# Designs tried in a protein design run: peptides against a protein of PDB entry 5T59. Part 35

Target 1, 112 residues: chain A of PDB entry 5T59
Amino acid sequence: TTPTMQSTSLLTEHLGYPPISLVDDIINAVNEIMYKCTNAMEKYLMQRNIIGKKDFSDEIKIGTAKLESLLENSVDKNFDKLELYVLRNILSIPSDLLEENRFRLLHHEKLV
Target 2, 90 residues: chain B of PDB entry 5T59
Amino acid sequence: EHIRFQRLVQVCNKALEESIRKLQSWEKIHECFPNYGQTREGIENLTVCQQQVIKLWSNLSRVEFDAIFHERSIEEKLNQLDDLINKARS

## One batch from the design tools (peptide; aimed at target 1 N78 D80 L84, target 2 V11)

Design b2_p20_3_s3 (made by RFdiffusion4, then SolubleMPNN; from b2_p20_3, 6 letters changed)
Fold by OpenDDE base, seed 3:
Structure b2_p20_3_s3 (fold): chain B 112 residues (1-112), chain C 90 residues (1-90), chain A 20 residues (1-20)
Amino acid sequence: as target 1 above (112 residues)
Amino acid sequence: as target 2 above (90 residues)
Amino acid sequence: DRIEKLEKKFGEEADEFFNE
């Protein structure tokens, strides 16, 4: 189910933050992890850039950049799908509950 | 009874697994280092590097995602949401 | 708008991907 203004408001009240904020945290985290991984790879290989008196520094830099691009594209695609899925299916309220009854339940939960 | 948080964890893991799949391919790794990978030492270095990166990816993801879930209290909130929905349907 | 863009791009593919 596609998020609505009503469902977003209710979930925000329940969560204490907008649903999309959780997704943003996840996406920001994976992006940070991604660059940490690629940086680590480059550093590791650059410490081993000379083999048989040949310097492979340029090839290493280009190669790691290519891998970074591949990973970026994959992360972007998969976590865009994740965002859509989470907001549709996990952080969602069934349409039949988007009535007075749902509002009352949320209010009751806060009081009890 | 409680299904949403488990599902959240599952889909996060799926996205992480699929994202790192490209780096798990030796062929793709080797293609990025065509000359370096033609040397014995280069192959050894790339092999170790690949393994370390995959482990780093897995470990960092676990730690960071758990931290997010904790900070957002998402398990508790999703469990409560499940309960509310179940009550409303009863 | 952000979600709408994703819906246009993936549609049901997102659900299929994670429901496997």
Scores: peptide ipSAE 0.649, ipTM 0.954, DockQ to the pose 0.923
OpenDDE base, seeds 1, 2, 4, 5: peptide ipSAE 0.648, 0.643, 0.647, 0.648; ipTM 0.954, 0.954, 0.954, 0.954

Design b2_p20_3_s4 (made by RFdiffusion4, then SolubleMPNN; from b2_p20_3, 7 letters changed)
Fold by OpenDDE base, seed 1:
Structure b2_p20_3_s4 (fold): chain B 112 residues (1-112), chain C 90 residues (1-90), chain A 20 residues (1-20)
Amino acid sequence: as target 1 above (112 residues)
Amino acid sequence: as target 2 above (90 residues)
Amino acid sequence: SRIEKLEKKYGQEADDFFDE
């Protein structure tokens, strides 16, 4: 189900933070990891840029950039889908709880 | 009874796995280094590089995601949410 | 909104992808 203002508010109260904040943490983390990986790849290959009498530095730089773009596109798509899925299906409140008397239940549990 | 946290872990793992899938393709790696990969030493370097990157991806993701889940107490919170839902439906 | 943009772009594909 698509998040609503009500569900977001209730979940924020329950979690102590907005649901989107968790997703942001995940996305930020994977992006950081992604660039660490691509940077490591480039550095590793640049340390091995000369084979025989030929310098492959330019090819390595271009190649690693292509791989970075490839990974970036994949991460972007997969984690966009993840964001949507998590907010719809995991960090969500079923419709049967989105009633006046059920809202009280969530508040009551917090106070107990 | 508790399903949400397990599902969160599952979808995170799948997203991570699918994201790195293309880097697991030797053909795609080789295509980015057409001349470098025509040398024996180049192939060896690319092979090691590919393995190391995939390993780094897996290790860093595990550590960082576990840290996030811990800091956000998400397992506890999702379990509580499951309990609330189940209680309301009973 | 941010979520609406994602819904327009992916829609049911997101659910299908992870529910496979």
Scores: peptide ipSAE 0.728, ipTM 0.956, DockQ to the pose 0.963
OpenDDE base, seeds 2, 3, 4, 5: peptide ipSAE 0.725, 0.727, 0.726, 0.727; ipTM 0.956, 0.956, 0.956, 0.956

Design b2_p20_4 (made by RFdiffusion4)
Pose (drawn by RFdiffusion4):
Formats: C-alpha cells, structure tokens, sequence
Structure b2_p20_4 (pose): chain A 112 residues (1-112), chain B 90 residues (1-90), chain P 20 residues (1-20)
C-alpha cells in the first residue's frame, strides 16, 4: 500500500512517533557504524603501513577511502529501499480501515 | 498471525547483508590495495581486516537495532497492529 | 520468494524515481 496522510497521522498516534522516525534511527545508526568500521580499518593498517622496507601509507589512505565511498553508495542505496519497503508494507494501511473508520479501533484501543 | 515485525527484522538484515557484500569479495579488497596486497604480510593483514570488519559490522548493527526496536517498542506496536487489522477484518 | 520479488520491485521503482 502507498502511504497516505491518514496513515501517517494515525500511525503517528499509535506509535507515539512518526513512522519515519524509526527509519531515521536506522539510517543514522548504520552510517555511524560504517565510518566506525572504516576508521578502525585504516588505523589497523597505518600501524602496519611499513612491510619490509617500503612505506605504503599513501596506498592505504587511498584504499581505505576508496572503500568507504563504495559503502556510502551501497548503504545509501540499500537503505533507501528499506525506507520505501517499510513505509509501504510494514507501517502500512489497507483499504478496509480508512474506507470505514480506523478511528474507531484506535480510539477503542486507547480506552477500553 | 504475528507476521509484520518478523518482516522488519528480515528487511533490516536484508539491507545489511547487501550493504556489505562487496567487502566479502577478496578481489575488490585487493583492488584497493594492489601493491600492498602483493606482499605476504599485506595479504595476512588484509585478511584480518575483512574478516574482522564484517564481524564488527554484523555485531554493531545487531546490537543497536535490537536496541532501537526496544526503545520504540516496535515489536509490540506491530503485533498490536497485526492482530488489530484481523479483528477489524472479522 | 515473495519477499525477494517485492524487494526487487521496490528496487526497480526506486531506480525509476531517481532517474526522474
């Protein structure tokens, strides 16, 4: 189902937060991990940048950054599909409820 | 009957697995360090990275998301939503 | 299998939106 304003309004009331806030916490969380991993990998190699008698510091900075940017694309790509797959199929509304008052059951839930 | 939250877990795990796949390939890893990877110690060091980074990737994301799912009670809100649409269709 | 198919459809739709 395609998202609507009633679903956003109703789901915001049922959840206590807009449906997108959960998606923000996920995208924001994985990004932090992505950089935490790459930074951890660069330092592991920079203290191992000299093998034998040669210094590969230049190659490592380029390699670690060349990897980081590939995840920035793949993650932005795969988590946007998540942003979409969730708002359409998980935090979703059928027609049975907005055609004939979903308001009854949510109001009914908060009370009785 | 409770089916929507398990989906949220499936979609999150799905997004993560695809997000890291290019790093599971030793080839693309060596492409970023071609000269460094042509040394014995370089090959050993790169192996320690991709196997540890993947484990770190899987663990950090697993712990946070389980935490996010807790701070927002999403398993319950969705279980309440799954069993509620059923009561409505009935 | 259904989930994979929905995922692929979502991917195609997203690509079309980005092309616009």
Amino acid sequence: as target 1 above (112 residues)
Amino acid sequence: as target 2 above (90 residues)
Amino acid sequence: EEFEEEWEETEEELEEEKEE

Design b2_p20_4_s1 (made by RFdiffusion4, then SolubleMPNN; from b2_p20_4, 8 letters changed)
Fold by OpenDDE base, seed 2:
Structure b2_p20_4_s1 (fold): chain B 112 residues (1-112), chain C 90 residues (1-90), chain A 20 residues (1-20)
Amino acid sequence: as target 1 above (112 residues)
Amino acid sequence: as target 2 above (90 residues)
Amino acid sequence: SEFDKEWEKIEEELEKKKKE
């Protein structure tokens, strides 16, 4: 289920930023890390591209690209799950607290 | 009492672990370098490379995610959220 | 665990959405 506008507003007020911003930070970070990992792998192997009299540069480039794609697909899938889990189970307000009286309580606590 | 930050750490670890799982497979690594991996030196290089990448993944994710959590004050905010919810249900 | 159950549930939901 998608979070309500009311929940988003309350959480934004509480956090000081929209809940999705945390998820965005996490996703951006893991994407950067992913690139650093694949780049490091390619650089390491390209420095060791010649074995005997054979140059494996082309194979290394292709192989590293395949691993990058594999990692990218896995990251996309798992962090889509993470996003949904965070928004549903962590950065969420129970429906019973969105009622009028309890809604005021959350707002009141922020002001007091 | 406080559960949300624990869940955040847990789900981050889960996503990171599941994402790197395929790179932990030697078979998957070797498949990407079929000829290179048939040489002794190639196998040695791939082995070291695999280990280093996994360590780099773990170390960078720890540092970067901790930085995010700190910058967003998320532990404090989630603890406060837990307290507010518990208080409202009392 | 409860977490594992929720994780699996989310996985199933996302898989269904992807097919649609």
Scores: peptide ipSAE 0.701, ipTM 0.953, DockQ to the pose 0.796
OpenDDE base, seeds 1, 3, 4, 5: peptide ipSAE 0.700, 0.701, 0.699, 0.700; ipTM 0.953, 0.953, 0.953, 0.953

Design b2_p20_4_s2 (made by RFdiffusion4, then SolubleMPNN; from b2_p20_4 with E1S E4D E9K T10I E16K)
Fold by OpenDDE base, seed 2:
Structure b2_p20_4_s2 (fold): chain B 112 residues (1-112), chain C 90 residues (1-90), chain A 20 residues (1-20)
Amino acid sequence: as target 1 above (112 residues)
Amino acid sequence: as target 2 above (90 residues)
Amino acid sequence: SEFDEEWEKIEEELEKEKEE
């Protein structure tokens, strides 16, 4: 289920930022880490591209690209799951607390 | 009593672990370097490379995610959220 | 575990959405 406008507003007030911003930070970080890892792998192997009299540079480039694609797909899938889980089960307000009286309570706690 | 931050750490670890799982497979690594991996030196290089990448993944994710959590004060905010919810239900 | 169950539910939901 998609978070309500009320939930988003209340959480934004509580957090000091929209809930989605945390998810964005996490996703941006893992993407950066992902490419650092694949780049490091390519650099390491390219420094060791010649074995005997054979140059494996082309194979290394292709192979690293394949692994990068594999990792990208896995990251996309798993962090899509993470996003939904976070927004649903962590950065969420139970529906019973969105009622008028309880809504005021949450707002009141912020002001007191 | 406080459960949300624990869940955040848990789901982050889960996503990171599942994302790197395929790179932990030697078979998957070897398939990407079929000729290179047929040489002794190639196997040695790939083995070291695989280990280093996995360690790099783990270390960088720990450092970066902890930084995010700190900058966003998320543990404190989630604990407060738990308290507010528990109080409202009392 | 409860977490595993929720994780699997989300996986199933996202898979269905992708297929649609």
Scores: peptide ipSAE 0.675, ipTM 0.950, DockQ to the pose 0.871
OpenDDE base, seeds 1, 3, 4, 5: peptide ipSAE 0.672, 0.673, 0.672, 0.671; ipTM 0.950, 0.950, 0.950, 0.950

Design b2_p20_4_s3 (made by RFdiffusion4, then SolubleMPNN; from b2_p20_4, 6 letters changed)
Fold by OpenDDE base, seed 4:
Structure b2_p20_4_s3 (fold): chain B 112 residues (1-112), chain C 90 residues (1-90), chain A 20 residues (1-20)
Amino acid sequence: as target 1 above (112 residues)
Amino acid sequence: as target 2 above (90 residues)
Amino acid sequence: DEFDKEWEEIEKELEEEKEK
């Protein structure tokens, strides 16, 4: 089931922000973290790029790029799941409370 | 009685854990550095690097997500939501 | 457990959407 406009409105009023805003914050954060991690990895290895007489700089650059891509794909997939889960199972109003009488109760509670 | 915030923490952890799983695979790491990883020193460096990245991932995510949860007052809001729902059903 | 079931359901749903 997808969130309704009514539930979104109620949750927005309750939260002070749209439910999707929380998800956006989470996703933005993990993306930033992801690139910090991959950058750190590259920097660490590039400081250790020479073993013996061989320079592995090119291999390190390519390898870290591959790992970054792998991580990006995984992050995208798993946080798409997270988004759907949060909006469906956490930031949601049960259908039985979306009827007119229940809707009024929620508004009343907020005003009190 | 309050379950939504627990679920939020749980799903965040799940997504984070599943996302980093590929980097937790030594095989995946080694495949990206086939020649570098054939040297003793290279293996050592990759091992340390892998551990540090995973640790960094965990630490940064904890700090940033906690900050988000605080800024959004999400625990309080979700607890209130649980209470409202339970009250409405009583 | 319940969470795993819910998560797998989400996973299945998104996979089906991707295949379309």
Scores: peptide ipSAE 0.652, ipTM 0.949, DockQ to the pose 0.826
OpenDDE base, seeds 1, 2, 3, 5: peptide ipSAE 0.652, 0.652, 0.652, 0.652; ipTM 0.949, 0.949, 0.949, 0.949

Design b2_p20_4_s4 (made by RFdiffusion4, then SolubleMPNN; from b2_p20_4, 8 letters changed)
Fold by OpenDDE base, seed 3:
Structure b2_p20_4_s4 (fold): chain B 112 residues (1-112), chain C 90 residues (1-90), chain A 20 residues (1-20)
Amino acid sequence: as target 1 above (112 residues)
Amino acid sequence: as target 2 above (90 residues)
Amino acid sequence: SEFDKEWEEIGEELEKKKKE
């Protein structure tokens, strides 16, 4: 179920920002963290790229790229789940409170 | 009484946990470095690297998510939302 | 747990959407 305009308005008023903004912050943060992790991994291994007179630089670059892709796919999948869960189950207004009288009550409560 | 913030923390942890799961697999790591991982030193390096990345993932996510929650005052706002909903239903 | 069930349901729902 997609959030209604009414619920979004009420939550925006309550939060001081649109509900989606919180999700965006979370997703942006994890994406940044993801690339920091993969970058750190590549740098660590590239400093240890020579073993027994053999240079493994190319293999390391390819391998870390594969892991990055793997992590990207997993992050995308799981944080899509998170987004839907948050917007549906956490940042949501129960339907019984979206009626005309209940809507007014929530708005009034905010102003009082 | 207050349940929404707990759920937020829970779902964040779940998403983070599931996202890093494949990197926790030694088999997945090793298969990306088939020749490098056939050397003793390579295995040692990959082992340390794997551990460090997982720790970095955990630490950075904790710090960044806590910062977001603080900046957005989300615990307070969600608690208030719970209270409003409960009050309206009474 | 109940949450785990909800999480799985969300996953299934999103998988269906991707196929559409």
Scores: peptide ipSAE 0.696, ipTM 0.953, DockQ to the pose 0.802
OpenDDE base, seeds 1, 2, 4, 5: peptide ipSAE 0.694, 0.695, 0.695, 0.694; ipTM 0.953, 0.953, 0.953, 0.953

Design b2_p20_5 (made by RFdiffusion4)
Pose (drawn by RFdiffusion4):
Parts: C-alpha cells; structure tokens; sequence
Structure b2_p20_5 (pose): chain A 112 residues (1-112), chain B 90 residues (1-90), chain P 20 residues (1-20)
C-alpha cells in the first residue's frame, strides 16, 4: 500500500513515534558502522604500509577511501529501498480500515 | 499469523547483505590495492581485512538493530498490528 | 532513465522478499 497521512497519523499514535523515526535509527546506525569499519581497516594497513623496503602509504589512503565511497553509494542505494519497502509493506495500512474507521480499534486498544 | 516483524528482520538483513557484497569479492578488493596486493604480505594482510571487516560489519549491525528493535518495541507493535487487522477483517 | 532503473531494481527487490 502507498502511505497516507492517516496511516502516518494513526501509526504515529500506535507506535509513539513516526514510522520514519525507526528508519532514521537504522540508516543512521549503518552509516556509523560503515565508517567505523573503514577507519578500522585503514589503520590496520597503515601500520603495515611498509612491506620489505617499499612504502605503500599513498596506495592505502587511496584504496581505503576508494572503498569507503563505494559503500556510501551501495548503502545509500540499498537502504533507500528499505525506507521504501518498509513504509509501503510493513508500516502499512489496508483499505479495510481507513474506509471504515480504523479509529475504532486503536481507541479500543488504548482503553479496554 | 505473526508475519510482519519477521519481514522487518528479513528486509534489514537483505539490505545489509547487498550493502557488503562488493567487499566479498577478492577481485574488487585487489583492484583498490593493485601494487600492495602483488606482495605476499600484502595478500595476507588484505585477506585479514575483508574477512574481519565483514565479520565486524555483520556483528555491529546485528547488535544495534536488535537493540533498536528493543528500544522501540517494534516486534510487539507489529505483532499487535498483525493480529489486530485480522480481528478487523473478521 | 536513472529513475526507471531504480524503480525496476526496487520491484525486483520486492519480489525477492516476497519469495523469502
């Protein structure tokens, strides 16, 4: 289903937070991991940048950064689909409920 | 009957697996370090990276998401939502 | 063209999740 304002309004009330806030926590979280991994990988190699008698410091900085940017694209790509797949199929509303009052059951849930 | 939360787990894992796939390929890894990878020790060091980075990627994301799912009780909110739409359709 | 490629990839992504 396509998201609507009633679903955003109702789901915000059921969840206690807007549906997008969960998606923010996920995207924000994976990004932090992405950089934590690349930074950890660069330092592992920089203390191993000299093999034999040659110094590969330049190649490592370029390689670690050349990898980081490829994840920035792939992650932004794959987690936007998540941002979409979730708001359309998981935090989702059918027509059975907004055509004939979903408000009854949510109000009914908070009380009885 | 509880089907929506398992989906959230499936979609998160799906996004992560696709997000890291290019790093599971030794080829693209060596492309970023062509000269460094032509040394024995370089090959050994790069192998230690991609295998550890992948493990670190899987572990950090697994722990946080399980935590985020806890701080927002999403498994329950969705289980309440799954079994609630059924009561409505009935 | 870039938006159409994205939409096709997204549909394939939905189908893969439905098969799971």
Amino acid sequence: as target 1 above (112 residues)
Amino acid sequence: as target 2 above (90 residues)
Amino acid sequence: EEEEEFEEEFEEFEEELEEE

Design b2_p20_5_s1 (made by RFdiffusion4, then SolubleMPNN; from b2_p20_5, 10 letters changed)
Fold by OpenDDE base, seed 4:
Structure b2_p20_5_s1 (fold): chain B 112 residues (1-112), chain C 90 residues (1-90), chain A 20 residues (1-20)
Amino acid sequence: as target 1 above (112 residues)
Amino acid sequence: as target 2 above (90 residues)
Amino acid sequence: SAKEKEEEEFKKFEKEIEEL
């Protein structure tokens, strides 16, 4: 189920920011971390690209690219799930609180 | 009674763990470097690299996610949300 | 020690990241 506009508005007021903003921060962070990790891996191996008489630079570049793609796909999959879970189950307002009387209560509590 | 923040932490950890799972597989790493990994020195380099990447992944994610949670005051906000919900239902 | 060596190697790795 997708959160309602009312739920989003209430949560935005409560949080001080839209719920999606938190998820965006998380996703942006993990993406940054992901590329830092893979780039560091490539650099580390490229500094060790020659073993004996053979240069493995091409294989290293291809291999690290494959790992990056693998990690990227996994991150996308798992954090898409995370986004849905957070927005639906964590940053959510139960239906009973979306009723008129409960809505007023939420605003009242904020003002008191 | 406060459950939402705990769930947030849990799902974040789960997503991070599942995302790095394949890199934790030596077989998967080795498959990406079939010839390089056939050399002794290559195996050593890949082993160190794998360990370092996993460690870096864990450390960076912890630091960055904690920073996000702090900046967004999400623990406090989620606890307050739990309290509001519980109060409304009582 | 083995732990010290591991930490040293990790620091090298971190440095590489910082240079990205």
Scores: peptide ipSAE 0.049, ipTM 0.895, DockQ to the pose 0.018
OpenDDE base, seeds 1, 2, 3, 5: peptide ipSAE 0.036, 0.046, 0.031, 0.031; ipTM 0.901, 0.896, 0.901, 0.900

Design b2_p20_5_s2 (made by RFdiffusion4, then SolubleMPNN; from b2_p20_5, 7 letters changed)
Fold by OpenDDE base, seed 4:
Structure b2_p20_5_s2 (fold): chain B 112 residues (1-112), chain C 90 residues (1-90), chain A 20 residues (1-20)
Amino acid sequence: as target 1 above (112 residues)
Amino acid sequence: as target 2 above (90 residues)
Amino acid sequence: EEKEKEEKEFKEFEKEIEEE
């Protein structure tokens, strides 16, 4: 189920930031890590690009790019699923608590 | 009683683990470097590189995600959310 | 009850992630 506007508002008030902001931080972080990893790999191999008087620079660049693409696709897929799960199941308010009476109670508890 | 933060950590770890799993395949690594990987020295370099990348992935993700969780105070907030929900249902 | 539902959803998530 998709989070409601009411749920988002309540969670934003509770968290001090919109729930999506946490997910954004996570996704941004993993993307940064991903590129750091692939960059490190390329640099490591490029420092070892000559073997037996043969220069493998082009192959290394292509190969690392392929691995980057592979990792990128995997990250996108897995963290898209993560985003949905987190927003639906972790950063969520049960529907029964979104009723008028329960909503008021939750809001009141936050103010006290 | 408190379940949300634990679950957040678990799903993050799972996503991280599954994301790097393909790079753990030597066959896939080797396929990207068909000629380079035909040399002894190339194989050695790729082996070390693969190992280092996986370690770097693990270490960076741990540090960065912990930092995010701390900066967002998410453990405290999720625990409070659990408590509020439980209280409302009592 | 709610905890059980959440656990099921988590297991489904793990399964989904592992299958793809």
Scores: peptide ipSAE 0.494, ipTM 0.939, DockQ to the pose 0.072
OpenDDE base, seeds 1, 2, 3, 5: peptide ipSAE 0.489, 0.481, 0.386, 0.493; ipTM 0.939, 0.938, 0.929, 0.939

Design b2_p20_5_s3 (made by RFdiffusion4, then SolubleMPNN; from b2_p20_5, 10 letters changed)
Fold by OpenDDE base, seed 3:
Structure b2_p20_5_s3 (fold): chain B 112 residues (1-112), chain C 90 residues (1-90), chain A 20 residues (1-20)
Amino acid sequence: as target 1 above (112 residues)
Amino acid sequence: as target 2 above (90 residues)
Amino acid sequence: SKEKEEEEELKKFEEEIEKL
């Protein structure tokens, strides 16, 4: 189920930021880490590109690109699941608290 | 009593673990370097590279995610949310 | 469909998390 506007508002008030912002931070971070890893791999191998008088630079570039693509696909898939899980199960307000009386209570707790 | 932050950590770890799983496969690595991996030195280089990448992945993710959690005060906020929910249900 | 498959994968993902 998709989060309601009411739950988003309540969580935004509680967190001090929209729930999606946390997920965005996580996803942005892992993407940055991913490219740092693949870049490091390419650089490491390119420093060791010649073996037995044979230059493997082209193969290394192609190979690291393939691994990057593989990692990208896996990251996208798994962190899409993470996003849904976090928004549905962690950063969520139970339905009983979305009632008007409970809404007021939560707001009151914030002010007290 | 407090469960949401624990779940957040768990799901992050799970996503990170599953994302790097294919790079943990030597077969997958070797397939990308068919000729390079036919040499002794190539195999050695790929082995070290694979290990280093996995370690880098683990270390960077730990540092960056902890920083995010701290900056967003998410443990405190999620604990408070748990408390509010439990209180409302009592 | 693709959407159904995604939901099933998510469900499995959730189950794995709950087992931790």
Scores: peptide ipSAE 0.251, ipTM 0.928, DockQ to the pose 0.737
OpenDDE base, seeds 1, 2, 4, 5: peptide ipSAE 0.245, 0.247, 0.250, 0.245; ipTM 0.927, 0.927, 0.928, 0.927

Design b2_p20_5_s4 (made by RFdiffusion4, then SolubleMPNN; from b2_p20_5, 8 letters changed)
Fold by OpenDDE base, seed 4:
Structure b2_p20_5_s4 (fold): chain B 112 residues (1-112), chain C 90 residues (1-90), chain A 20 residues (1-20)
Amino acid sequence: as target 1 above (112 residues)
Amino acid sequence: as target 2 above (90 residues)
Amino acid sequence: SEKEEEEKELKEFEKEIEEE
């Protein structure tokens, strides 16, 4: 289920930032890492593109692109699951704490 | 007691591991370089490359995710959240 | 449906995390 506005507000107040911001940081990081990995791979192989009399530059570029796509798809899939899991199960407030009385208590505890 | 941060770390590791799993397959790597991988030297290069990429993936993810967790103070915040929940239920 | 499949996959993912 999608988090309520109330839950988001409470968590934002608690965290000092919206819960989605953490997920965004994680996703942005892994995307950057992915790019660095594939770029490193391409560069490494391109430095070794000639074997004997044959230049494999084109194959290396295509192959690396394929691997990048494969990795990208996997990253997207798995980190989409991560996003949902984090927002639903980690950065979540149980319904009993969303009650009006408990809501006040949470604010009170923060102020005390 | 404090479970949320542990779960965050676990889910991050799981996502990272599952994401790189296909690149851990030599067959998948080789399929992307069918002719290059038919040469001895090509196989050697691909082998080293595969190993390096996996290591780079692991190292970079560890460093950057830890940095994020630190910058967001997420362990402390999640522990506090656990405590608040437990206290409210007591 | 696609949504059902996604939810199923998510549940499996969650299960795996909980078991670790």
Scores: peptide ipSAE 0.210, ipTM 0.923, DockQ to the pose 0.715
OpenDDE base, seeds 1, 2, 3, 5: peptide ipSAE 0.207, 0.209, 0.207, 0.203; ipTM 0.923, 0.923, 0.923, 0.922

Design b2_p20_6 (made by RFdiffusion4)
Pose (drawn by RFdiffusion4):
Structure b2_p20_6 (pose): chain A 112 residues (1-112), chain B 90 residues (1-90), chain P 20 residues (1-20)
Amino acid sequence: as target 1 above (112 residues)
Amino acid sequence: as target 2 above (90 residues)
Amino acid sequence: EEEEEELEEEAEEWEEELEE
């Protein structure tokens, strides 16, 4: 199902937060991890940048950054599909409820 | 009958597995460090990275998301939503 | 617009794979 304003309005009331707020917490969270991993990997190698008698510091900075940017694309790619797949299939509304008052059952839920 | 939350877990895990796949390939890893990877110690060091970064990736994401799912009670809100649409269709 | 359409198509593939 395609998202609608009633679903956003109703689901915001049922959840206590807009449906997108959960998606923000996820995207924001994975990004922090992504950088935490790459930064951890660069320092592991920079203290191992000299093997034998040669210094590979330059190659490591380029390699660690060349990897970081590839995740920035793949993560932005795969979590946008998540942002879509969730708002369409998980935090979703059928026609049975907005055609004939979903308001009854949500109001009914908060009370009885 | 409770089916929507398990989906949320499936879709999150799905997104993560595809997000890291290019790092599971030793080839693309060595492409970023071609000269450094042509040394014995370099090969040993790069192996320690991709295997530990993947584990770190899996663990950090597993812990946070379980935490996010807790702070927002999404397993319950969705279980309440799943069993509620059923009562409506009935 | 083309990038959004590709994402929608890939999301539909995810929907089919997860339903299996």

Design b2_p20_6_s1 (made by RFdiffusion4, then SolubleMPNN; from b2_p20_6, 9 letters changed)
Fold by OpenDDE base, seed 5:
Formats: C-alpha cells, structure tokens, sequence
Structure b2_p20_6_s1 (fold): chain B 112 residues (1-112), chain C 90 residues (1-90), chain A 20 residues (1-20)
C-alpha cells in the first residue's frame, strides 16, 4: 500500500527530501541510460549498414526501435516494482514507531 | 543491524538485471534483424553490439546510481534510520 | 485493478527473494 502521510513527513524530515525523490532520481537515471544504450546500438549498426552490396539501413532502424520498445516495457515494469518495494520496505517506518510515544522520540532525536 | 541500504542496492541490481534480461537473449536480438542476421558479417556485428550494450548498461547504471546514492547521502540516512528503529525497540 | 494486483504479487515475490 501507499505510505502514510505521517511516515512520509517523518522520512522527509530525516532525509531532507521526500522519499519519492530518491525513486524519481533512480527512474530518471535508468531511462537516460536506456536511451543511451539504444542510441549507441543504432549508431554502431548504421556504421555497418552495408553488407554484400545490400543496404540494411531501414531494417536496422526498425529493429533498433523494436529493441528500444522491448527495453522500455521491461524497465517500466521492473522499476515500478522497485518503487513499490523501496517505499514499502526501505523508506518506511514501522507502525510501532508511529505511535505517539515513539513519534516523540523520533522527533527528539532529530532535534538534538 | 544495518540492512536497509543493503536491500536498496540489492533491489536496484535486481531491477537492472531483470530489465536487461530480454536483451541478453540472442534469439530476441536476431528476431529484430531477420535479414541482417542471415549474413555472417551481420551476425558478427549483432554479437558485438549485444555485448557492448550490456556492458554499457551495467557500467552506466553503476556509476549513475552510485552518484545518486552519494548526493542523497542515502547510506548514512538509512543506517541512521536502522539505528533509530533499533533504539526505539530497546 | 488487475494491473495493480499483478504488480503487488510480483513485488511480493521480490520481497520473498530479497529478504530470505
């Protein structure tokens, strides 16, 4: 499930930024890497587009686009899972610490 | 005692590994270049390309994720979080 | 939704794998 507002606030105070910001950085990075990879692949093959007097430029462009789509779908799926896992299990505060007495302790430790 | 940062690294690696898995399949690569891949030179080029892409994927992700973790001070923050949780349960 | 449910199930599998 989605993290509570209370846990988000506490984690934001602790981290100095909202927990989702870390996930956003990760996702943005992998997307950038993904397109760098596909671009490199296209460039490499386009420099080798002629074989045996045949020009495979069109096939290379189409094929690279297909691989890009395949990678995009996989990245989207797996990093959606990553987001859910991170927010649920890593950037999370156990429910017992969200009780009033434990809540005060957490704030006290931050301010001291 | 400190487990959260370790799990962050593990899940990042898991996501990266699963994302690139399909590109590790030669069959899937070849299917995208059916005629090009019927030539000897084409096969050679695709093989090199596949290997280079996988390496690029791995290297870039390592460098950029480490940079993110550093800029966000996430290891320190997660260790502190573990400590706070353990202290509260004591 | 079905997609959300599937995501939950698949994430649970990761939880089991990474936390064992």
Amino acid sequence: as target 1 above (112 residues)
Amino acid sequence: as target 2 above (90 residues)
Amino acid sequence: SSKKEELEKETKKWEEELEK
Scores: peptide ipSAE 0.689, ipTM 0.953, DockQ to the pose 0.945
OpenDDE base, seeds 1, 2, 3, 4: peptide ipSAE 0.687, 0.689, 0.688, 0.687; ipTM 0.953, 0.953, 0.953, 0.953

